# Designs tried in a protein design run: peptides against a protein of PDB entry 5OK6. Part 32

Target 1, 215 residues: chain A of PDB entry 5OK6
Amino acid sequence: ELPGLDSQWRQIENGESGRERPLRAGESWFLVEKHWYKQWEAYVQGGDQDSSTFPGCINNATLFQDEINWRLKEGLVEGEDYVLLPAAAWHYLVSWYGLEHGQPPIERKVIELPNIQKVEVYPVELLLVRHNDLGKSHTVQFSHTDSIGLVLRTARERFLVEPQEDTRLWAKNSEGSLDRLYDTHITVLDAALETGQLIIMETRKKDGTWPSAQL

## One batch from the design tools (peptide; made by RFdiffusion4, then SolubleMPNN)

Design b1_p11_8_s3 (from b1_p11_8, 7 letters changed)
Fold by OpenDDE base, seed 1:
Formats: sequence, C-alpha cells, structure tokens
Structure b1_p11_8_s3 (fold): chain B 215 residues (1-215), chain A 11 residues (1-11)
Amino acid sequence: as target 1 above (215 residues)
Amino acid sequence: SAMEAFINSFA
C-alpha cells in the first residue's frame, strides 16, 4: 500500500535521510530518470492520490544506451536527465511504485575526491591485455579513486599470473604511444586513465629481462 | 615480441 502523499514527500525529500542528505564515501546511490521523478513530485504535491498525475512504475529506459549490458548513455547530466537518491529512498520508491519489468537498478557509489564527495556515475572501463597476447582483452571497471596498484593486481588476477612473476603496466595514450605507469600509488584519476583505454600488462622474462627493454 | 611489434608500430 502506498503511504500518504505527504509521508512520501518527507521520506524521499527529507534532507537528513532523503535526496538532500550528505554524501558519504562508499554508500550506494541510485539514478532515477528526471521526467519520472518530476511526475512523482507533481503527484505527491497535488494532494490527491487518485490524481491523473500518478507516475506509474519507475522507468529508466531513456538513461540506457542498450538493454543487453544496461550501459548508461554517455553525457547524462544530474538534474537534467536524472536525479540521485540514497539507497533507502530508492528502495522506498521501488516498493511503492515498482521498477519497469526487466530493468536493473542503476546503482552507483559515492567516492571521495580531493575536497569533495560525489556519486561516481561513470566508473572507468579499462581494456586489460598482456604484452604477448594483445588480441585477448579483459574489460574491467575501476573507480577514479582506485590506485594503479589495484589495476595491476586486478590484471594479474585476471591473467592468472603467479605470485613470483614480476609485472608492470603500460597505458596507450591518445597519441598512440605507450606511457609506463611507474607510480602504482597514484589513482586512475591522477593517471588520467579513461574509459576504453588499453592497459598493457608486461611480464618479466625468466632471464630477468623485460620484453620492452629490447626495443 | 608482440609488445615490441606493437610499440614499434606506433613509433
């Protein structure tokens, strides 16, 4: 059963627990398509539960570029295309109105950046490859706040590299050349890595030489 | 190596 309209408004828009609550790193927030949300606002502000302004099920279809991988369209803007809700508020709306059949929730994490928290709507998708088999890639998502060390560890895990094998990373830059990722403590953001960027994991030879050193 | 060929293809 739907709560009273005033109760819905307070639950979702309350600055302490709702849409206006402070962002906290690591928490989950959810995207809601802007038109649906505005329709909901009009409905609950109208004061009549039987109003023709009833929003129906949450439908985020316009935010997706595909219904196979459920990837977001590029260039979506908060406040224009979608609103962000805390997990609790999202789950209330879903319980009250439902989510369009077959659509997954659009869950994102709050990240801590220098002097600001934000919901990371677009994590970085990197193409991980081995230096000796560039044709076999693993696409992996990373936060902008993840370290290059985590990217390296993830690559090692995906390629089943043994613990005793030494590895290092190269990034293909926009000019087509390879930049070595020397500092593993900097973040994906600091390294200016972007979605679709090729990351090459180089494995040290048994003779102690690096494949790239023979260039 | 494949890496050498790859790197050199962009030089």
Scores: peptide ipSAE 0.029, ipTM 0.695, DockQ to the pose 0.380
Fold by OpenDDE base, seed 5:
Structure b1_p11_8_s3 (fold): chain B 215 residues (1-215), chain A 11 residues (1-11)
Amino acid sequence: as target 1 above (215 residues)
Amino acid sequence: SAMEAFINSFA
């Protein structure tokens, strides 16, 4: 059942559990398309439940690049294109108004950067390949806060590398050259890895030599 | 190697 308009506003906009609550690392937040949210605000602030300003079901269609992979459009801006809500607030809105049929929620995690918490709307999508088969890529999403070690482990898992096999990573830089990712303890952010960047996993040969050492 | 060819393609 749809609660009273004032109750809806208080539940969603409050500073303790609503839109204005502090970000905490690891929490889930959800994107709501800005126009829908503004329509909802107008509806609940209008005080008339029978108003023509009823927002209908949540529809984030304009935020998606496609309805196949449900990828977000590039360059979306908080406060302009979407509003961020904590999980509780999102679930209330969905329960009250529904979500467009077949459309997935846009769930994102709060990450902790050196001096700020941020909802990571755009995780880094890396193209993982093996040095000996560049034509077979695995696209994998990583947080900016994930370590290069995690990227390496993920690559090893995707390519079914045996535990005894030694591997290392190279990143293709903007100049087209390859930079070796020596430090596996730094983050994706620290390594300045970007979405769409090619990451090459090199596997050591049985003779103990690296394929790249022949250059 | 494929890797060598790759590296050289962007040199």
Scores: peptide ipSAE 0.027, ipTM 0.689, DockQ to the pose 0.372
Fold by OpenDDE base, seed 2:
Structure b1_p11_8_s3 (fold): chain B 215 residues (1-215), chain A 11 residues (1-11)
Amino acid sequence: as target 1 above (215 residues)
Amino acid sequence: SAMEAFINSFA
């Protein structure tokens, strides 16, 4: 059963718990397609539950590149293409109107950057490879706030590197040059790593030499 | 080889 229209509006738009509430690091927020949300606004502001302005189920289809991987289209803009709702508000809307059959929710996390909190709509997808097999990549998603150390640990795990094996990372630049990711304490953002960037894990040889040192 | 490709990526 749908709550009263005024109750819906207050629940979703309430500045303390709704769309306008402060962002908190680590919390989940959800994307809602802008046209659907505007239709919902018109419906609840109209004051008539029997209105022809009923928005129907939430349908985020226009935000996705495809219905296989459910990746977001590039270049989506908040307020133009989508709105962000906190988890509670999202779950209310889904419970009231439903979500289009088969569509996953578009869940994103609030991250803390040096000066601001934001919902990270586009985490960084890195292509992890080994220095000796560049043809076998693992695509892994990272937050901009994740450390290079986490990227390295993740690469080691994905490639089943033994604990005693020493490894380091290189980033391939757009120009084709390689930069060594020496500082593992900096973030993905600090290292200016981008989606689709190749990250090469180099494993130290048993003789104590690095493959790259034989250049 | 993959190693050659890696090596060449430093050039």
Scores: peptide ipSAE 0.027, ipTM 0.700, DockQ to the pose 0.451
Fold by OpenDDE base, seed 3:
Structure b1_p11_8_s3 (fold): chain B 215 residues (1-215), chain A 11 residues (1-11)
Amino acid sequence: as target 1 above (215 residues)
Amino acid sequence: SAMEAFINSFA
């Protein structure tokens, strides 16, 4: 049974625990398609549970670019295309109205940036390749707050690099040149890495030389 | 080759 309309409104829009509550690093938030949310607002504000404004099941279909990988469309804007709800509020709405069959929830994490908390709607998808086999890529998602060191470790793991092998990363920039990611302590954000960017893992030769040094 | 493509990325 659905809670009373006023109770729904208070539960979801409560400034302390609802949509407008402060972001906290590491928490999960969920995207809700804006049109559905506005329909829900109209329904609960109308005060008539028998109203034709009943929103039905949550349907985020318009936020996805594909139904295979469930990738979000590029360029979605908070407040225009979607609203963000904390996990508790999301789960209430799902329990009350349901989620469209087959659609995954759009869960995102709050990340801590130097002076702000933000829900990371778009993690960075990097194309990881080896210097000697550019045709075999691994697409891996990283947070903007992840270190280059994590990217390197992830690349080593995906390519089954032995612990004794020395490796380093290069990023292909927008100009088509390669920038060496020397500092492994900086973040993906600090390195200005972008989704779809090619990251080349170079492995040191047995003779102690780097493949790139022979160029 | 993959190496040539890598090399060409430094050009």
Scores: peptide ipSAE 0.027, ipTM 0.698, DockQ to the pose 0.541

Design b1_p11_8_s4 (from b1_p11_8, 7 letters changed)
Fold by OpenDDE base, seed 4:
Structure b1_p11_8_s4 (fold): chain B 215 residues (1-215), chain A 11 residues (1-11)
Amino acid sequence: as target 1 above (215 residues)
Amino acid sequence: SEMEKFINSFN
């Protein structure tokens, strides 16, 4: 059931729990396609519930590059392509208007960057491979705030590395060379890792030598 | 090794 237009506006746009609320790390926010949201704004601001400006169900179709994995298009810009809503506001809108059939919500997390909170719309997708089988990759999403240590642990898990095996990471850089990821305590952001970047997990040989040491 | 080939590709 749709609440009154003024109530909708207050619920979604208020500074305490709505779109304008402060970002808090770890919280979920949701993307709403900009045109739909603007239509909704016009509708609730118009004061006529029977207006032809009724926005209909939420439709984020234009934000997706595919309807299989529901990946976002690259280069979407907040305020231009989408609006961010906190979970509560999103759920209200979905409850009131519905979500286009088959579309998943676009949920993203607030992350803590140096001196700023941000909704991480684009987590970093890394291509994890083993040094001895570069053709088999695991694509895994990481937050910019995740540590290289987490990347390493994740790689070990995906490749079923036994606990006694020693591993380390290399990143293929933009020049095509490999950079050793020495510090596992820095973040993905600090390491300047980017989506689509190849990360090579090197496994130490039984003789205690590293495969790369022979180069 | 594949890694060697890979690494050598940028030399």
Scores: peptide ipSAE 0.050, ipTM 0.757, DockQ to the pose 0.407
Fold by OpenDDE base, seed 2:
Structure b1_p11_8_s4 (fold): chain B 215 residues (1-215), chain A 11 residues (1-11)
Amino acid sequence: as target 1 above (215 residues)
Amino acid sequence: SEMEKFINSFN
């Protein structure tokens, strides 16, 4: 059942728990397509529940570049293409209006950057490969705030590396060469890793030598 | 080989 229009407005836009609430690291926020949201605003602000401005089901179709992996289009801008809602507000809207059948919610996390909190709309997608099988990649998403250590652990897990095996990472740079990721404590952001970048996991040989050291 | 590709990627 739809609540009253004023109640809807207060629930979604209220600065304490709505769209304008402070960001907190680790919280989930959701993207809502801008045109739908504006239609909803017009509906609830119009004061006529029977008006032709009823927004219908939430439809984020225009935000997706594909309906297979449900990837977002590149270059979407907050306030122009979408609005961000905290989880509670999103769930209210979904409960009231529904979400287009088959569409997943666009959930994103608040991350802590050096001086600000931000909803990370575009996590970094890295191509993880092994040094001896560059043709088989695993695409994995990471936060900009994730450590290189996490990238390494994730690579080890995906490739089923045994705990006793020693591994290290290389990143293919813009020049086409490989840079060692020596410091595992720095973040993906600090390492300037980008979406689509090839990350090579090198495994130490049983004789204690590194494959890369043989040349 | 994949190893050669790996090696050739070094600067």
Scores: peptide ipSAE 0.054, ipTM 0.760, DockQ to the pose 0.480
Fold by OpenDDE base, seed 5:
Structure b1_p11_8_s4 (fold): chain B 215 residues (1-215), chain A 11 residues (1-11)
Amino acid sequence: as target 1 above (215 residues)
Amino acid sequence: SEMEKFINSFN
């Protein structure tokens, strides 16, 4: 059952545990479509539980570009298209109003950037390929805070590279040329890698030479 | 070949 309207407001909007609480790295936050949220605000602020302003179940349909992979539309903006709620607040709303049948929650993680904590709404999706088969890509999601080393390890795992085999990464840049990712300790963000970018894993030959040095 | 394309894409 729904709690009192004032209680709902205080539970969701407060600065200690609600929408305004400080971000903490590693925590989960959830996106709520703005129009629904504003309708909810109007409902609970109206003071009449029987009001026609009842928001109904949470429906994030307009945030998704497809219902297959449940990918978010590009270019969504916090405060314009959606609001962010901490896990506890999200779960309260879902408990009270329900979530549209079949829709997954839009869960995102707080990441620590050099100067700020941020909910990473758009993790980086990289297209991982092998040097000898550029036409077969594996799309893998990474945080901007993940290291290039993690990208490399992930590529090795996806392509079932044996531990004794040496590999290295190249990134296709905006000019269409390839940049060697020498430093594996920098982050995806520091390397300026973007969603949809092609990342090529080169595997060292048995003779100790690199394919890129041969032809 | 894919390999040739790879090599030709280097800076």
Scores: peptide ipSAE 0.053, ipTM 0.768, DockQ to the pose 0.388
Fold by OpenDDE base, seed 3:
Structure b1_p11_8_s4 (fold): chain B 215 residues (1-215), chain A 11 residues (1-11)
Amino acid sequence: as target 1 above (215 residues)
Amino acid sequence: SEMEKFINSFN
């Protein structure tokens, strides 16, 4: 049974607890396709529960670029393509209207950036490779707030690097050259790493020399 | 080296 239309509106749009409430770091928020949400708004504002404006189940299909990995399309814009709802509001809508069969929720985390909280809709997906084995790559997702040190540790883990092996990272820049990621304490954001960017893990040779030193 | 080949592939 659906709640009353006014109750639905208050639960979802209430500025204190709904869509417009302040972001808090670590919270989960969910994307809702804009057209569906606008249809819902029209429905609950219309005052007639039996109206033809009933939105049906939530369907975010147009936000996805694929139905295999359920990745979002690039370049989606809040307020134009989707709205963000806090977890409670999302779960209310799902409970009331349902979610399209087989479609996963689009859950994102609030991250803390300098002087602002933001729902990280697009975490950074880095392509990790070894300097000496280009045939093996790992695409790994990182937050903009993750450190380069975490990227390095993740690369070491994915490539099963032994603890005694010394490794370092390079990033391929837009010009096609490689930039050393010297400071492992800076964030992915600070390093200006971008989705799809190639990150090379270089392993020090047994003789103590670096492969890149020969370039 | 493989790294050289790699870098050179982008030049």
Scores: peptide ipSAE 0.041, ipTM 0.744, DockQ to the pose 0.337

## One batch from the design tools (peptide; made by RFdiffusion4, then SolubleMPNN)

Design b1_p12_1_s1 (from b1_p12_1, 7 letters changed)
Fold by OpenDDE base, seed 2:
Structure b1_p12_1_s1 (fold): chain B 215 residues (1-215), chain A 12 residues (1-12)
Amino acid sequence: as target 1 above (215 residues)
Amino acid sequence: SVLEEQLRKLNS
């Protein structure tokens, strides 16, 4: 049974798990399509459960660019295209109204930046390749707050690199040249890595020389 | 870049 309309409003907007709660790093938040949310607001504020303003099930279809990989459209704006809800609030709405059949939730993480916490709606998707096989890429998602060291470890894992093999990363820049990622302690954000950027993992030769140094 | 040419040679 649906809770009372006033109870729904208080729980989603003003509760401990409400929309206006402080962001906390590592927490999950969920995107809700703005028109659905506004319809829900109108419904619960109207005070009539039998109203024609009933929002129906949550449908985020307009936020997706595809129904295969369920990628978000580019350039979505909070407050215009979607509302962010804490996990508890999202789960309440889903339990009360349901989610469109076959549609996945749009879960995102709160990240800690130097001066702000934010929900990372658009993590960075990098194209990982090996120096000797540029035609075989692995697309991997990273947070802007992830270290280059994590990118390197992830590349090693994806390419099944043995622990004794030494590896390093190069990034293809906007000018088409390759920049070496020397510092593995900086973040993806600090390295200015972008979605779709090619990241090349170079493996050291058994003779202790680097392929890039001998050609 | 020099490296791109090097990598191209390695990949050929």
Scores: peptide ipSAE 0.033, ipTM 0.713, DockQ to the pose 0.198
Fold by OpenDDE base, seed 3:
Structure b1_p12_1_s1 (fold): chain B 215 residues (1-215), chain A 12 residues (1-12)
Amino acid sequence: as target 1 above (215 residues)
Amino acid sequence: SVLEEQLRKLNS
């Protein structure tokens, strides 16, 4: 049964536990398509539960670029294309109105940046390759807050690199040249890595030389 | 570098 309209509004929009509550690192937040959310606002503010303004099921279809991988469209803007809700508020709305059949929830994590908490709507997708076989890539998602060291470890794992093998990373930059990722302690954000960027794992030769070293 | 040359070949 749907709660009263005022109760719905208070539950979702209250400044302490609703949409406007402070972000906390590691929490899950959910995207709601903006037009649906505005329709819901109009419905609950109208004061008539039998109103023609009933929003129906949550439908995020317009936020997805495809229905296979359920990837978000690029360039979506908070407040214009979608609203962010904390997990509790999202689950209330889903319980009250339902979610369009077959659509997954759009769950995202709060990350800690140097001076702000942010819902990371777009994690970084990197193309991991080996220096000797650039045609075989592994696409892996990383947080902007993940270290280059994690990227390296992930690459080693995906390519089944033995523990005794020494490896390092290169990033292909926008100019098409290679930037060596020397510092493994900096974040993906600090390294300015972007979605779709090619990351090359170089493996040290048995003779102790690097393949990239100029002979 | 050898790596840069390999990358150049991919962009071609």
Scores: peptide ipSAE 0.031, ipTM 0.704, DockQ to the pose 0.452; fails the geometry check
Fold by OpenDDE base, seed 5:
Structure b1_p12_1_s1 (fold): chain B 215 residues (1-215), chain A 12 residues (1-12)
Amino acid sequence: as target 1 above (215 residues)
Amino acid sequence: SVLEEQLRKLNS
C-alpha cells in the first residue's frame, strides 16, 4: 500500500535518513534514473494520488549499456542522468512502486577519499593477467580506495598461486610501457590505475630470478 | 616496451 504523498516526500527527501543524509563510508546507496525520479517528485508534490503523474515502477534501463552484466553506461552524471538514494529510501521506493521485471538494483558503496566521502558509481575494472599468459585475462572490479596489496592478493587467488610462490605486479601505462607497482600500500587511486588497464602478475622463478630480468 | 616484449617472449 502506498503511503500518503507527503509521507513519501518526507521519507525520501529528508536530510536525516533520505536523499540529503550525510554519506558514510561503507554504506550502500542506489541509483535511480533521473526522469523516473522527477516523475515521482511531480506525483508526490501534486498532492493527488489519482493524478496522471503516477510514475509507475522504477525503470533504470537507460542507465545500462547491457542486460547481460548490467554494466552502467560510461559518463553518467549525478543529477543529470540519475539520483543517489540511501538504502532505506531505495527500499521504500521499490516497495511502493516496484522495480522493472528482471532489472537488478544499481547498488554502490560510499568510499572515503582523502578529503571527502563519495558514492563510487564507477569502480575500477582491471584486467589481471599472468606474465606467461598475457592472452588470458580476469576482469576484476576494485575500489579506488583498495590497496595495490589487495590487487596482488586478488590476482594470486584468481590464478591459484601457491603461498610459497613469490609474485609482483606491473601496470601497463598509457605509453605502452610497464611500470612496476613497488609500493603495495598505496591505493588504486594513488597508483592512478584506470578501468581497462592491464595489470601483469609476474611470478618469481624457482632459481630466484624474475622473468622480467631475462635478456 | 622492452619489458613487455620480454614478457611476451615468455608466453612461447
Scores: peptide ipSAE 0.040, ipTM 0.725, DockQ to the pose 0.194
Fold by OpenDDE base, seed 1:
Structure b1_p12_1_s1 (fold): chain B 215 residues (1-215), chain A 12 residues (1-12)
Amino acid sequence: as target 1 above (215 residues)
Amino acid sequence: SVLEEQLRKLNS
């Protein structure tokens, strides 16, 4: 059963636990399509539960690029295309109104940037490859706050590299040249890595030489 | 780059 309209508004919009609550790193927030949310606002502010302004189930269809991988469209803007809700508020709305059949929730994490917390709507998708097989890629998502060391560990895991094997990373830059990722302690953001960027894992030979140095 | 050509050769 739907709570009273004033109760819904307070639960979702209150500054303590609602939409306006402070962001905290590691917490989950959810995207809601802007038109639906505005319709909900109009409904609960109207004061009539039987109003024709009833929003129906949450439908985020317009935010998705595809219904196979459920990727977001590029260039979506907070406050224009969607609103962000904390997990508790999202779960309340879903329980009250439902979510469109077959659509997954659009869950995102709060990340800590140098001067601000932000919901990371667009994690970085990197194309991981081996130096000796550039045609076989693994697409993996990373936070902008993830270290290059994590990218390297993830690449090693995906390519089943043994612990005793030494590896290093190269990034293909916008100019088409390859840059060594020497510092594994900097973040994906600090390294200016972008979605769709090719990351090459080089594995050291048993003789102690690097493949890139022998040619 | 020189490295790109090297990597291309490694893949051939």
Scores: peptide ipSAE 0.046, ipTM 0.744, DockQ to the pose 0.201

Design b1_p12_1_s2 (from b1_p12_1, 8 letters changed)
Fold by OpenDDE base, seed 2:
Structure b1_p12_1_s2 (fold): chain B 215 residues (1-215), chain A 12 residues (1-12)
Amino acid sequence: as target 1 above (215 residues)
Amino acid sequence: SVLAEQLKELNS
């Protein structure tokens, strides 16, 4: 059952879990397509539940570039293409209006950057490969705040590397050369890693030599 | 592979 229009407005815009609430690192926020949200605003502000302004189910179709991987279109802008809602507000809207059949929610995390909290709408997609089989990539998403150590652990897991095997990372730079990722404590952001960037996991040989050092 | 050669060049 739909709550009263004033109650909806208060819960989504002005409530403790409203759109304008402070961001907190680690919290989940959700994207809502802007036109749908504006239609909802018009509906609840109109004060007439029988009005022709009923928004229908949430439909984020225009935000997706594909319906297979449900990737967002590039270059989407907050306030123009979508609105960000905290989890509680999103769940209220979904419970009241529904979500278009088959569409996943667009969940994103609040990350803490050096001077600001931000909802990370576009995490970094890295192409993980092994030094000996560059043709087999695993695309994995990372936060800009994730450590290079996490990237390395993730690569080890994806490639089923045994705990006893020693591994290290290289990043292919824009010039086509490889940069060694020595410090595993720096973030993806600090390492300036970008979406689509090739990350090479090198595995140490049983003789204790590195493949790259023998070449 | 071209990248194995590039890995060579990086350690040289």
Scores: peptide ipSAE 0.067, ipTM 0.757, DockQ to the pose 0.163
Fold by OpenDDE base, seed 3:
Structure b1_p12_1_s2 (fold): chain B 215 residues (1-215), chain A 12 residues (1-12)
Amino acid sequence: as target 1 above (215 residues)
Amino acid sequence: SVLAEQLKELNS
C-alpha cells in the first residue's frame, strides 16, 4: 500500500534524510531518471492519489547506453537527466512504485575529494595492456580516489604477473605520447587519467633492462 | 620510447 502523498514527499525530499541530505563518504546513492522523478513530484504535490499523474514504476531506460552491461550514457547531468537519492529514499521509492523489469539499480558511491564530497557517477574505466601484447586489453573501473599503486596491482593481478617481476605503468596521453606514471601514491584524479585511456604495464626484462629504454 | 613507436605503428 502506498503511503499518503504528504508522507511520501516528506520521506524523499526531507533535507536531513532525503534527497538534499549531506553526502557522506562511502555511502551508496542511486540515480533516478529526471522525468519520472518530476512526474512523482507532481503526483505527490497534487494531493489526489487517484489522479492521472501516477508515475508508475521507476524507469531509468533513457539513462543507459546499453542493456547488456547497463552502462550509463556519457554526459548525463544531475538535475537535468537524473536526480540522486540516498539509499533509504531509493529503497522507499522502489518499494512503493517498483523498478522496471530487468533494469538494475544505478548505484554509485560518495567519494571524498580534497575539498568536496561527490557521488561518483562516472568511475574511470582504464584499458590495461601489457607492453608486449597491446592487442589484449582488460577494461577495469577505478575511482578517481584510487591510487596509481592500486592500478598497478590490479594490472599485475589481471596479467598474472609473478611477485618477483618488476612492473611499471605508462599512460597514453591525448597527444599519443606515453607518460610514465612514476608516483604510485597519487590518485587517478591527480594523474588526470580518463575513461578509455590506455594504460601500459611494462615488465622489466630478466637482464634487468626495461623494454622502453632500448631506444 | 620503443613503446611509443609500437603504439604509433598500431594506430597506423
Scores: peptide ipSAE 0.057, ipTM 0.769, DockQ to the pose 0.387
Fold by OpenDDE base, seed 4:
Structure b1_p12_1_s2 (fold): chain B 215 residues (1-215), chain A 12 residues (1-12)
Amino acid sequence: as target 1 above (215 residues)
Amino acid sequence: SVLAEQLKELNS
């Protein structure tokens, strides 16, 4: 059931639990397509529930580049292409207006960056490969705040590496060279890893030598 | 190894 227009506005736009609330690390926020949101704003501000400005179901179609993996288009800008709502506000809108059939919610997490909280709209997608089979990649999403150690653990898990096997990571840089990721305590951000970047997991040989040591 | 060569090519 749709609440009164003023009530809708207060639930969604308030500074305590709505769109204007402070970001908190680990919380879920949701993207709403900007035109739909503006239509909703116009509707609730118009004061007429029977207005032709009724926004209908939430439709984020224009934010997606594909309807298979539901990946976002690149280069979307907050305030231009979408607005961010906290989980409570998103769930209110969905309960009131519905979400377009078949579309998943666009859920994102607040991350803590140096001196700022941000909704991480674009997690880093890394292409994980083994040193001995560069043609078989696992694409895995990581937060910019995730450690290289997590990337390594994830790679080990994806490739079913036995606990006793030693592994290490290399990143293919923009010049096409391989940079060793020595420090596993730094973040994906600190390591300047980017979406689409190839990350090579090297496994130590049984003789205790590294495959790359012969380079 | 093919990897060493590939890694070498990547590093060249």
Scores: peptide ipSAE 0.053, ipTM 0.755, DockQ to the pose 0.411
Fold by OpenDDE base, seed 5:
Structure b1_p12_1_s2 (fold): chain B 215 residues (1-215), chain A 12 residues (1-12)
Amino acid sequence: as target 1 above (215 residues)
Amino acid sequence: SVLAEQLKELNS
């Protein structure tokens, strides 16, 4: 059953638990397509539950590139294309109006950057490859706040590298050159790694030499 | 880059 319109507005828009509440690192927030949200606002502000302004079920279809991987379109802008709601508010709206059948929620995490908290709408998708098989990539998502060390560990895990094998990373830069990721303690953001960037995991040879050093 | 070419050569 739908709550009263004023109650809906207060639960979703309030500054304590709703849309306007402070961001907290690690919390989940959800994207809602802007037009749907504006329709909902108009409905609840109109004061007539039987109004033709009823928003129907949440439909984020316009935010997705495809319905296979449910990847977001590039270049979406908060406040223009979507609004962000905390988990509680999102779950209320879904409970009241439903979500379009088969459509997944668009869940994102709050991240802590040096000077700001934000919802990370676009995690970094890196193309992980081995130095000896550049044609077989694994796409893996990372936060901008994840360390290069995590990228390396993830690459090792994906490629089933044994614990005793030494590995290191190279990033293909925009000029097509390879930059070695020496510092594994810096973040993906600090290393300026971008979505679609090729990351090469080099494995040390049994003779103790690096493939890249013998050429 | 020379290194990228080098790594490609390692795949051959």
Scores: peptide ipSAE 0.055, ipTM 0.759, DockQ to the pose 0.198

